# Peptides against a protein of PDB entry 7Q4I: the designs that were tried, part 97

Target 1, 281 residues: chain A of PDB entry 7Q4I
Amino acid sequence: HENSTIAERLYSEVRVLCWIMTNPSNHQKKARHVKRTWGKRCNKLIFMSSAKDDELDAVALPVGEGRNNLWGKTKEAYKYIYEHHINDADWFLKADDDTYTIVENMRYMLYPYSPETPVYFGCKFKPYVKQGYMSGGAGYVLSREAVRRFVVEALPNPKLCKSDNSGAEDVEIGKCLQNVNVLAGDSRDSNGRGRFFPFVPEHHLIPSHTDKKFWYWQYIFYKTDEGLDCCSDNAISFHYVSPNQMYVLDYLIYHLRPYGIINTPDALPNKLAVGELMPEI

## One batch from the design tools (peptide; made by RFdiffusion4, then SolubleMPNN)

Design b2_p17_2_s4 (from b2_p17_2, 13 letters changed)
Fold by OpenDDE base, seed 2:
Parts: C-alpha cells; structure tokens; sequence
Structure b2_p17_2_s4 (fold): chain B 281 residues (1-281), chain A 17 residues (1-17)
C-alpha cells in the first residue's frame, strides 16, 4: 500500500551509477551487504576492487591494495566508468563499502541539475581545496560532465591531477575537479541541513557526542550542529555503517512505518539550465 | 565509542598527511 510513483519517475530521470570502493578482503565481509541493501536501488552498481568477483560484480582495477592506493583506485575507477558506463547513468556516486546511501534522496537533490553541468556533491570539507572537497567516506556524486572533465581533462595532465597513486583520495579528486572547473556543489536542503554524513546517524544526532576540538568541526565547510537539526529529512548518506546496521537502516527507512502518518513529498523544484546551480540558502 | 574513536583517529591521521 505504498505509492512510489515519484520515486519511480526519479529512478528513470535521475539515473545513478554507484561504484563502491572495496578490496578483496572486504568482498564478503562488507561489499556483499551493500549489494543486498541500498546498492540495489542504484540504476547500476559496480564494486571497484583489485580482484574480480563475479558473484559481487566486482571489477579488478590495475591498482594495489591499501590506504596509499585509494587515490589510484579512484582514478582507475572513473577511467573504467568513463570507458564502459558513461552513458549508463547521469550521475556517478562513489561510496565506501561501509557507506549507506538513500538513493531516492540523492535523486531528489540531483533532480534540478543538468548532468551536463560540471558539478559534484557530498559532505563538503574546507581544507586543502579552495572551493572545498567532498568527504570520501560520506560518498560523493559527480555529474556526467564532471566525470568527463575528470577523466579527459584532469587525469592526463600531471599539473592538474596528481599522477602518483598516493595521497588522500577525496582531497586529490577535489583538487583535480577544481582544476577543471567542476563546481563543489551545496548538498544542504532548503533548511540548510546536511545530506551527506561522514559518520553514523548516532554521531550526528546526539548532542555533545564529540569533543569540541574534534577535527570534523574544523573541516566542515558549512556550519552544522549536532542533534535533530543536524540532518535533513532527506539525508542521503552515512559512513562507518556496519554490515548489520545496513540491514537495520533498510528496515527502518523502507519498511517500518508509524501507523496513521502519511508523508506527502514536496513538489519537485524547477529544472536548472546547464551550468546553473541552486540559489544559496 | 572506542571503535569510533579509533576510526576517527586513523582517519584524522590519514587526512593530515
């Protein structure tokens, strides 16, 4: 007894390819649980690894494993996407194998934007990159044009994009994208609440959960508070979500309902022209 | 809490490099 007509419309009009950063040791431990939960709501789901896994639908990228190779894996992942899948979607989400994503909420955020607009979204951090960069753990989504610019314009130029595979993955892609004029979008809702989160809901929802000196407060690009006002009603992602928590979140978000409460979705905003962003909130 | 603090510390150390 659920009306999913708008969600179905957005599924067709706002096509999302999700690629999951993983490694062979996590195929069974983590990645398969993404596939069994939120990943099934992507238009296309690909696991980017160093080893092929036909059960998972994992791609073996020509990279080594370890934290020092995450940037290399990201570069190869987007090269692979551009070569094989650039027309399979309008938007291209990177997530970790412990990121949980509400894909419908992401489609809602992305709906007004043209995929030909050079833009990407996520949890924006302010250090290292002038326009900011998106947190790797919270996941970030590139427009088709952003992917094109990254792969075709940035990656081949060592002056625009780091040739080495070392470095903070999210910072390095942020630098590359800035250098090719891909805009770091504002993912906040109309109330100024964030949608992409680098931690589990508990860490954002509970006031004073972290010390005031916690690095996150220095890194966030937009001011945010802890508590119920921390997070959009249309939140998109959370990080450090255990495999078990993914199933819990799937149940809570998609199955559990308070009887007698009917959610009416807001009207879709007007579509933006190519190159146009939503007004500042 | 302890697991979170560990992950956060590791992430912070990584981001500062």
Amino acid sequence: as target 1 above (281 residues)
Amino acid sequence: KEEFEKKVKEEEEFLKK
Scores: peptide ipSAE 0.037, ipTM 0.755, DockQ to the pose 0.855
Fold by OpenDDE base, seed 5:
Structure b2_p17_2_s4 (fold): chain B 281 residues (1-281), chain A 17 residues (1-17)
Amino acid sequence: as target 1 above (281 residues)
Amino acid sequence: KEEFEKKVKEEEEFLKK
């Protein structure tokens, strides 16, 4: 039997709305598997699409499909959230329909932060945006205040936020958020290990899996090593997770147990004041 | 592996634009 008392507490105190970037061709192929696995651990789960699907709980946003429309879809998704769901959660996660998220680990990371702090977290990349931006594939989470600033202050102003729907989604939201003083947080654990990952665990854990010229090593904001030190024991997300691997991860993380090993959770950190961040590592 | 390599390549190409 599991003791979920702390997880249940955090479920109530650190409310997360997860919105999933998807399209009609992926509703059955990918998105439904998110709903059947990690998505059920969100306080609210919404699929953002171009077509409505009542079985999936998919919303039809007024955008076209394809990579050139991802930025448009992100803008419309957050507008929709702000209009209908801004009080349903404290934190607002964007993920892809092939992202896997350990929501409890995200709540643990977010616990000390005020939702009224203008901050967002993810896998931080260094190009294009001075403070950095969060990788789209790894997923990124905005505070309620960050969503408010994005929708109310940034989106209506073409000088602050790109008005057309073209461009790299994650870069464009990163620019907009910087322009309204939303801080790009540090999602690393106390050991300096990452929590949001733009690839599957295998590709981060296995040393020398990629060439040194691989773009990822030029994009990461914080230097990281490959191997076991790549990833926090409290990792939050992985990308390019197949539908089958979502069920495998669900089994491995939430069901499979090594007999006789009991993990005692660390004490929760002190809560931060509004506008305060954790000290840099 | 092949699907990942394809996605990674597509992602790299997208990020370079």
Scores: peptide ipSAE 0.031, ipTM 0.724, DockQ to the pose 0.815
Fold by OpenDDE base, seed 4:
Structure b2_p17_2_s4 (fold): chain B 281 residues (1-281), chain A 17 residues (1-17)
Amino acid sequence: as target 1 above (281 residues)
Amino acid sequence: KEEFEKKVKEEEEFLKK
């Protein structure tokens, strides 16, 4: 027996379209496992590919495959979403086919924000973009207004958004969004703990797992610690999650319970006005 | 560990381009 009343409310009030970055070679190997696990908790789930797959609900975008085409695929994905699905959700999540997402925790983070606020969230990195940009692998979520500004205002203008399909996908969208005044939000919880993670939980939770010279420590926008304080109790995403690990995480998060421990959810915060952000920690 | 180190290296190379 489980009480899901608040989660059901947020499912209705904080509608999320999830689009998954994939390719034809990964439809069966990776993408289908997203569909069978965390992707089923999105209000809408779309796989963005170069080939159509009716069983997967994959869309064939007019782009090539490979890492050098990820930026092109991201542009075409958001164009497709804007044309066909802009009213189907309030928030629009990009994730990879090896990203795992706890969608309920994302809805909780997004609840106070208006979808008409030009904002996006993720694991914020500091290089290349003054306000920061969100890590591609950790996944990032745009408000409806952010998608509108990206597609209508940024993409058509080569001075605001790179017309070439080359470059780091997450950096390039970060530049475009900054140029149309979409704000890079703070996704940390009230204790200053991160919610979006570019690696698996093991790599964040274990102290001294990485050298201090590791690039990640230079890229993170907000200072973070290793160990149990690395990660919010309401963490949203992890990257480099294998297909098998997706099923393990689904079991651990949604099924496995310690007998006699009852978790009571925190009260929902007050809703913010359009254009208002939560104070930075 | 080896798979992680490989992915991390590939990500680092990608982000620095």
Scores: peptide ipSAE 0.037, ipTM 0.750, DockQ to the pose 0.854
Fold by OpenDDE base, seed 1:
Structure b2_p17_2_s4 (fold): chain B 281 residues (1-281), chain A 17 residues (1-17)
Amino acid sequence: as target 1 above (281 residues)
Amino acid sequence: KEEFEKKVKEEEEFLKK
């Protein structure tokens, strides 16, 4: 009784490879639940780890574990993708093993863009990088051209990209991408509402949940509000989602239906030329 | 709330490095 024709079209036309940042201790605890929920809606799903796991489809990258190695793991993950998978997708999503993603909403956002446009999307933060950078926890998606520029142009040049494996992963990739003219896109919907979120829905939906001194309000690139107007009806991601919450979200989004309410999707926008972006809201 | 505060603290410390 469900019409998924447009979602199926976008699945074919907007191909997404999702790579999940994980570690061996989280393969069973977290990563497996990504695979069993939202990860199954990616065109390709790869878990980037320090150990191979054939049940999970995890890749052993030549990196150590711990937060001090996250930047190293991101570099090796994108090198691996470029070498083995650059033609398997049009867009390349990084997510954590506690990020939940509505992949159909991401395809909708990405639809007008060319994968040959050097652009990436996510929850944009303003510090450290002039054009901004995308929050690591909310997940971020690179075009195929952005991956090419990152791996081929940025990574080999220590003047463009940090050669050591230390630092904030999301900031460092943001610096590298800026240095090769990959644009930090605007992921907001036509109403100016965000789509990528660095926290669980509860923390965004409840007004006055956080103090004004909370770092998030100083970091967010675009002005945002709390409450029901915080978030797009076509929101893409949330972070700090527990394994149990992933199944709850999967049920609420894909299975639970209010009887008698039919959602008619908006018309798809026109395709953009290579290098063209949607105007910022 | 306590779990959130812990995660927020860890995130803040990480982002400031």
Scores: peptide ipSAE 0.032, ipTM 0.735, DockQ to the pose 0.865

Design b2_p17_3_s1 (from b2_p17_3, 10 letters changed)
Fold by OpenDDE base, seed 3:
Structure b2_p17_3_s1 (fold): chain B 281 residues (1-281), chain A 17 residues (1-17)
Amino acid sequence: as target 1 above (281 residues)
Amino acid sequence: LLEELDKQLEDLLSLYS
């Protein structure tokens, strides 16, 4: 027996459309496992592909396959969302077919923000984009206004948004969003701990797992700690999660319980005005 | 690669045993 009253409230008040970046070769291998695990907790779940799949609810976007087409697929995905689904949610999450997301924790982070605020969240990286950009693998979430600005203001203007389909997908959307004054938000919790992670839990939780010269430490926008202090108690996402790991994480987070330990959630924060961000930590 | 990642997760879980 569980009390999910607060989670149910946030499900209704903080509506999230999740779109999953995938391809036809991964529909059965990866994407279906997203649908069977964390994806079922989104208000709406869409798989963006190059081929239609009625079993998966996959959309065939007019793009080719391969790493050089990821930016093209992202542009077409958000165009599709804006045309068909812009009113179906308040927030719009991009994730990969090997990203795992705790959607309830994302709703908790997003609760104080207006979907009419031009903002997006994720794991912020500092290179290439002045305000930073969000790591593609960790997943990133746009407000409804951010999607509108991206599709209506940025995409039609080659001076604001790259017309070619080549380039790093996460960097290119970051450039476009900056050019239309969509703010790169701070997704850290009140203790300064991250919520979106571009690697598996093991790579973040184990101290000295990676070399200090590893590119990640040069790319992160905010200083991060190692070990258990690396990650928020309300962490949102991890990347490079295998299909098997998705089921393990789903079991550990939603089914496995230490008997006699009851978690009492913190009170919800006050809602912010349109255009207002949380204070700096 | 996927098999290796699964092993890494198993190793992490073993730290709590």
Scores: peptide ipSAE 0.022, ipTM 0.571, DockQ to the pose 0.045
Fold by OpenDDE base, seed 4:
Structure b2_p17_3_s1 (fold): chain B 281 residues (1-281), chain A 17 residues (1-17)
Amino acid sequence: as target 1 above (281 residues)
Amino acid sequence: LLEELDKQLEDLLSLYS
């Protein structure tokens, strides 16, 4: 009874490779649940680890484990993607093994953009990087051109990109991308509501969940509210989603329907030229 | 046990795909 014609069109026209940041201890605990839920809706799904897992489709990157190696893993992941998969997709999403993503909503956001535009999207934070950077936990998506610039232009140059593997991976990639003129895009919808979220839905949807001194309010690049105005109806991602919550979200989003309510999708926007961004809100 | 429950959830969801 569902009409998925537009979603199928976008699946073909806006190809997304999703790579999942994981480690061997989380292959069974977390990563396999991504594969069994939202990861199925990616055009290609790869798990980036330090050990190979053929059941999971995990790649063993030449990196150590631990939080102090996340930047190293991110660099090696994109090197691997560029070498083996740069033509397999138009857009390249990084997510954690506890990130949930509505891939159809991401394709809708990305539709007007050329993959040859040097741009990336996510939950934009304002510190450390002049144009901002995208929160690692919310997930972030690079255009094909952004990946090319990152791997070919930024990574080989220690003046443009940090050579050691230490530091906050999201800040470090943000610095590298800025240094090669990859633009930090605005992922908000036409109403100015966010689409990528660094926390679970409850933390964003419930007013006064956190005090105004919470670090998040100092980090967010764009003004945001709590409650109903926090989040786009076409939200893309949430972080700190447990394995069980992934299955619940899959049920709620893709299976549970209120009888008698029919949603008509908005018309697709016009495609932008290479290098063109949507107008600022 | 947890893995079996997860598989059952996946199977249940697949029925409505």
Scores: peptide ipSAE 0.036, ipTM 0.637, DockQ to the pose 0.024
Fold by OpenDDE base, seed 2:
Structure b2_p17_3_s1 (fold): chain B 281 residues (1-281), chain A 17 residues (1-17)
Amino acid sequence: as target 1 above (281 residues)
Amino acid sequence: LLEELDKQLEDLLSLYS
């Protein structure tokens, strides 16, 4: 009984390739649950691993495993995407195997932007990179042009992009992207609420007497409040989502409905010119 | 056990599709 006409339109017009960062030990434990939940709503879904898995549709990248290889895996993942899939989508999302993404909300955010605009979105952090960088765990999405610049312009140049495979992958890609003039976009909604979240919904929604010294408050690029106003009604991602929680979220978001409440979607914004960003809030 | 639970969850979700 739901009218999905706008969602279907956006599925066609805002094509998203999702690549999932995983490893062989997590294929069954985590990655398969992404494939069975939110990953189905991507136009293309690829699992980036060190081993091939035909059931999962995992790609074996020429990298080792471990936290110290995540940057290497990210570089190889985008090389693979550029070589095989650059025309299969307009936008290219990196997510972890414990990230949950509402792809429709991401398409809504991305709709006004040209995929030829060198831009990427996510949960913006302020340290280490002047323009900021996007938190790896929350997931981040590159335009087609951003991928091109990353792979063609940044990666081949050790002065622009770290050649070693070590380091914080989100910081390193952020540095590389900045160096090729890919803009760190503002993913907040029109009310200034965030859309990409590096933690589970509970951690953002519930005012925790978190120590004011909690690193997150020092890292966030844009000021955010705790509680219900923390998060956009069109939130895109959450991190540290267990496999079971993915199914719960799928139920809550796509199945559970309060009877008699009809949500009318806002009108789509006007499309931006190439290189144009939404005005800052 | 996890696979069985996953199937049960998927089946449950399918009822609301």
Scores: peptide ipSAE 0.034, ipTM 0.617, DockQ to the pose 0.024
Fold by OpenDDE base, seed 1:
Structure b2_p17_3_s1 (fold): chain B 281 residues (1-281), chain A 17 residues (1-17)
Amino acid sequence: as target 1 above (281 residues)
Amino acid sequence: LLEELDKQLEDLLSLYS
C-alpha cells in the first residue's frame, strides 16, 4: 500500500502535457513503450509525427521526416498544442521517444511557478544563446505563457524566430524564446543537483574521468559532478533510454521498494508570484 | 562514458564549425 496523496494533488494542480518527438518508423519500436511506461503519468500525452496513428495517439504534422526537419516538427507541434490543447495543461514537455521522464519529480520542480510566468526548464547549455538553451534530448518544459509567446509572438516574426526548418531544434527554440523574453530557468534542486540529463543514468552516475575538453563540459551551463552527486534525488529525465530500459526504470522507480524504508517527502515550497523565479544556486 | 556525442549537437557542430 502506498500513500500517493501528494502526488495526486500535484497531478491535479500541476498539469503536464507531454508531447513526444517521433516518426512513423518509431511508432512501434519506441513510442509505444513511452506510452506504456512514463507517458501514462502525463495529464495528456501526444505523439508528434508525420503520420497519424490512432492506436498510439500520434498526430501527423505537416512536415517531412529526417534530422533536418526536427525544428520544423517542434514549431508545428507547439502550433498544434496552442490551437488544440493550450488549456488542457499548465506545462508543456517536449521529449524524444528515447527520453525517460519521472513526471512526479517534474511536477515537484514546477509547483512553485505560475504557468503564466514566461519560463522554460531542462538541461541548460551555454553556447549560442546568451541565457542558455535546453538540451533537446533531455527534454524541456515550457509554461503555458512560454508556449503562447513562442507561437503568437516569436514564430510569426522571422527576425525573432528562424522561418526555415533546418538547424538544431533545441538551439533554435532557445533563440526564439530568448527573443520573446521567455526565461531559461534553473532546473537544479536545492542542493544544486541537476534534474534533466542528456544521457543515460550510467553515464552520469559512474565517474569516467573524461577529458574536461570534451564538448559536454564546455556546453553544460551549470557546474556538474559525476557519481551519485551528479543527480538530484528528484531527477526528472534521462536520454538514450532504450525501450527495454524504460520498463526496467519503470519497475525500479515505481514498483521495487526496499522493505522498511519510508520516504517522507519534503514540504512543498511557497508558490511564486507571476514572473518570479526561484533563486539560482 | 560521457564521450557519446549527442546527435543534435552533431548537427549543430556541422552548422557552426
Scores: peptide ipSAE 0.021, ipTM 0.642, DockQ to the pose 0.303

Design b2_p17_3_s2 (from b2_p17_3, 13 letters changed)
Fold by OpenDDE base, seed 3:
Structure b2_p17_3_s2 (fold): chain B 281 residues (1-281), chain A 17 residues (1-17)
Amino acid sequence: as target 1 above (281 residues)
Amino acid sequence: LLEEEEKRLEDVKSLYS
């Protein structure tokens, strides 16, 4: 007896293409579980690999495999998207084959923004890039204009974008995007809580005596707390989610309900002009 | 015990096929 009218509206108005970073060895082990869970809620779902898989809908990109080729795969993935799919969506999400995404919450965050605004969102980190960059594992979403600038303006120019395929994928795309004036947006909710997370829910929700020297606390762009205040009620993504945990999350988020509790969604915000961002929190 | 748990997990996953 669910009412999905608003979600259906946003599905049509905020179109999202999701591309999944994977490899041939993970097609069956990981990627297919993305397709069977959260990936089905994208307007378009593509798996970017080095081998074609018709069952998965995987694309064979002209790149090698291995951690040192992730940047090369990202460049080729966005080139492929720009050539074949740039008009199939308004927003373009990169996720790993162990990232879980609540696509409805992402559409809610993106709703006020114009796809023609050069902006991208994710879990913002502060090192290496002046404006910050988005964590690769948490997933990041580019506007259509951001994709255009990346592929057409940045990639062809070695002075703006690294031509080699080596390096940290998320840092390198962050550098390229900054060099073509794509803005690193703030994905936090109105209460200042994060929406994109580079770890599993357990690691963010449970206060741990994690060493303050843990790299994550030095990398986060915005200060965040642990516990329930760590995460938005409209959180978007988590990383290092096992295939089994994807089904658990799907059940908990979309099926399990506390009887007698009805959630009333907040009103949609006003749409922003092209080039306009939400005010800083 | 482990075999029974694996079977249950497979049954749950089949709902998403």
Scores: peptide ipSAE 0.009, ipTM 0.510, DockQ to the pose 0.029
Fold by OpenDDE base, seed 1:
Structure b2_p17_3_s2 (fold): chain B 281 residues (1-281), chain A 17 residues (1-17)
Amino acid sequence: as target 1 above (281 residues)
Amino acid sequence: LLEEEEKRLEDVKSLYS
């Protein structure tokens, strides 16, 4: 039997609501597999769609479908969360229905931070937004205060937040959050390794998998290497994970064990004051 | 699988173009 005492503690102390971006055509194809794998480790799991699905626990948002409506769906999703669920969690994760997330690792990263700190985390990209923005595919997590500021302060003001539903969802929320002084946090571990990844592990772990001219290398906010040094031992998310791969990852991460190897978790850091961030690496 | 993934990567690139 595993000793999950610390994980159980973090489950209670670092409450995460995960909302999954999906659509009716993907409820059965993708979303249900999120629910059956990593999504079950969220404190609350909601699927944001355009159609209700009681089996999935999907919410019908008043938005159209299509890539051009992703920003609209994100706005409505956070409005819904703020109205119905703002006190159900401390942190609010957006993920796609093909994002895989190790929620325990996210709780570990978030543990020192106050949910009343206006901050959000993810895979930080540098273009378009001065402080950076978080890649949509890798998933990003907002503090409760960040959600409040986004919904209450940013969204109602067209000068702060794009009123149209078009545009790159992750860029647009990044702009909005910056405009209300929500900080784009550093999600890297103590060794400077990333935790949120916009691609599958293979793309990050295999050296020279991509050309140096690949857009990703120009977009990443923090310099990172390929290979094993690409990724934290406490990595949080990967994108473009197929439904089948979700089950494989679940098995590899939570079930498969090398006999005789016991991992001792690092000590939890001290909690930060409201508004305080971890020092930059 | 690699071809499908490359297509997805291209789709992502288009979001940032």
Scores: peptide ipSAE 0.027, ipTM 0.704, DockQ to the pose 0.513; fails the geometry check
Fold by OpenDDE base, seed 5:
Structure b2_p17_3_s2 (fold): chain B 281 residues (1-281), chain A 17 residues (1-17)
Amino acid sequence: as target 1 above (281 residues)
Amino acid sequence: LLEEEEKRLEDVKSLYS
């Protein structure tokens, strides 16, 4: 009924470890639904928490709970990954327990890149970090080399990486990664459309006549518009997705089909050398 | 839905303030 040959190839060649930011109060309410939907398409799925849960595959990190500890949790999560899982994948995705991800589209974007290239991708914001940083809510993906540099070179050095656990976690990791020459990649498709989104699909697809003074328009690194041209046909992530909407999206993307319409995928691009990025659009 | 979205957007903004 369905030809998934290319997707199966990419599953093997572009291995993704997904770690989910969560807490004990959200194990059943949110995290479980990630595991039952898009998380099952990761090569490895781990939930980073303050309490262990063997049914969920949650890890108890040595951190406190609350928004003021998210940076601390991110640091400990990547330390845990580096110690236990650095060779289990090529790419390492951070997502929240209310982020939805189309992992096949992420593998397609990542395919040409070497995991030994120090690069990471997501929804790029321009403030605070010269090269930009990736929005935490949209999810961001590090190459294996980026994880190595973050954990081994950045984290141990207070001059390169913030030692305390306070601050916006996405800004702080962005600063650390820049300081060890991990590149903030461009995740846009060949038409210049974004793939990682910090809000629900409706917010991006429907023009709201939002004032251009709205913070989001000042934060985005690349110019974008709302509406039909907002989003790649190969979009990767959306944020603020409720548990129920995760199942809806799973149905719409993987099950619902318009009869008689056959989608033929584009050819895979050529692989890049280590350190090489895709040409600018 | 709109009210909840606006609240979430404010929460996101506060993370970057």
Scores: peptide ipSAE 0.017, ipTM 0.586, DockQ to the pose 0.553
Fold by OpenDDE base, seed 4:
Structure b2_p17_3_s2 (fold): chain B 281 residues (1-281), chain A 17 residues (1-17)
Amino acid sequence: as target 1 above (281 residues)
Amino acid sequence: LLEEEEKRLEDVKSLYS
């Protein structure tokens, strides 16, 4: 007895292609579990690897393995998407093979925005890039126009986008996107709570005696607190989620219900014009 | 689990340092 009418509407109106960064050693260990859980709620799901896997639907990109090639893999992934899939979706999510995403909450956040607006969303960090950049681990989502600008305008120009495959992939794409006037959006909810998270839920929800000198507090673009006020009720993503935890989260979010508690969804916001962003909170 | 998470956090820190 579930009413999914609004979710079904958003599935059709806010089309999301999810590409998962993985490697051949993680096809069975990690990526398969993404496909069996949250990845099935994407309009299109593609695994970007160095080897083809027809069972997984993995693409072999012309890149090497290892952390030093993540930027190269990101560039080739978006080139592949632009060439083969740019019209298959309105929004294009990058996630890791240990990222968990509530796609319905992402569609809700994206609903008011035009895919022709040059914008991208995620967990915004403040260093290295003036407007900020989105944390790679939390996942980040580009509009169709953002993908076009990245692939067509930024990538071919070494002055706008790093030609080498080395470096932090999230910082490098952030630099490239800024250089072609793709805006780093604010993904926070109306209460100022975050939606994209670079760690597991436990790390964000439980106030840790972590030193205020922890790097994360220096990197976050928007001030955030730990505890119950850390996270939106409509949170989108978490990182470092194990394969087993993906199934647990899938059960908790989509199956487990407290009897007698009914949640009424908020009304959808008005759609924005092309180039328009939501007001700053 | 805590030790694995701490290791991952340290690995992330090294990427941004």
Scores: peptide ipSAE 0.021, ipTM 0.651, DockQ to the pose 0.509; fails the geometry check

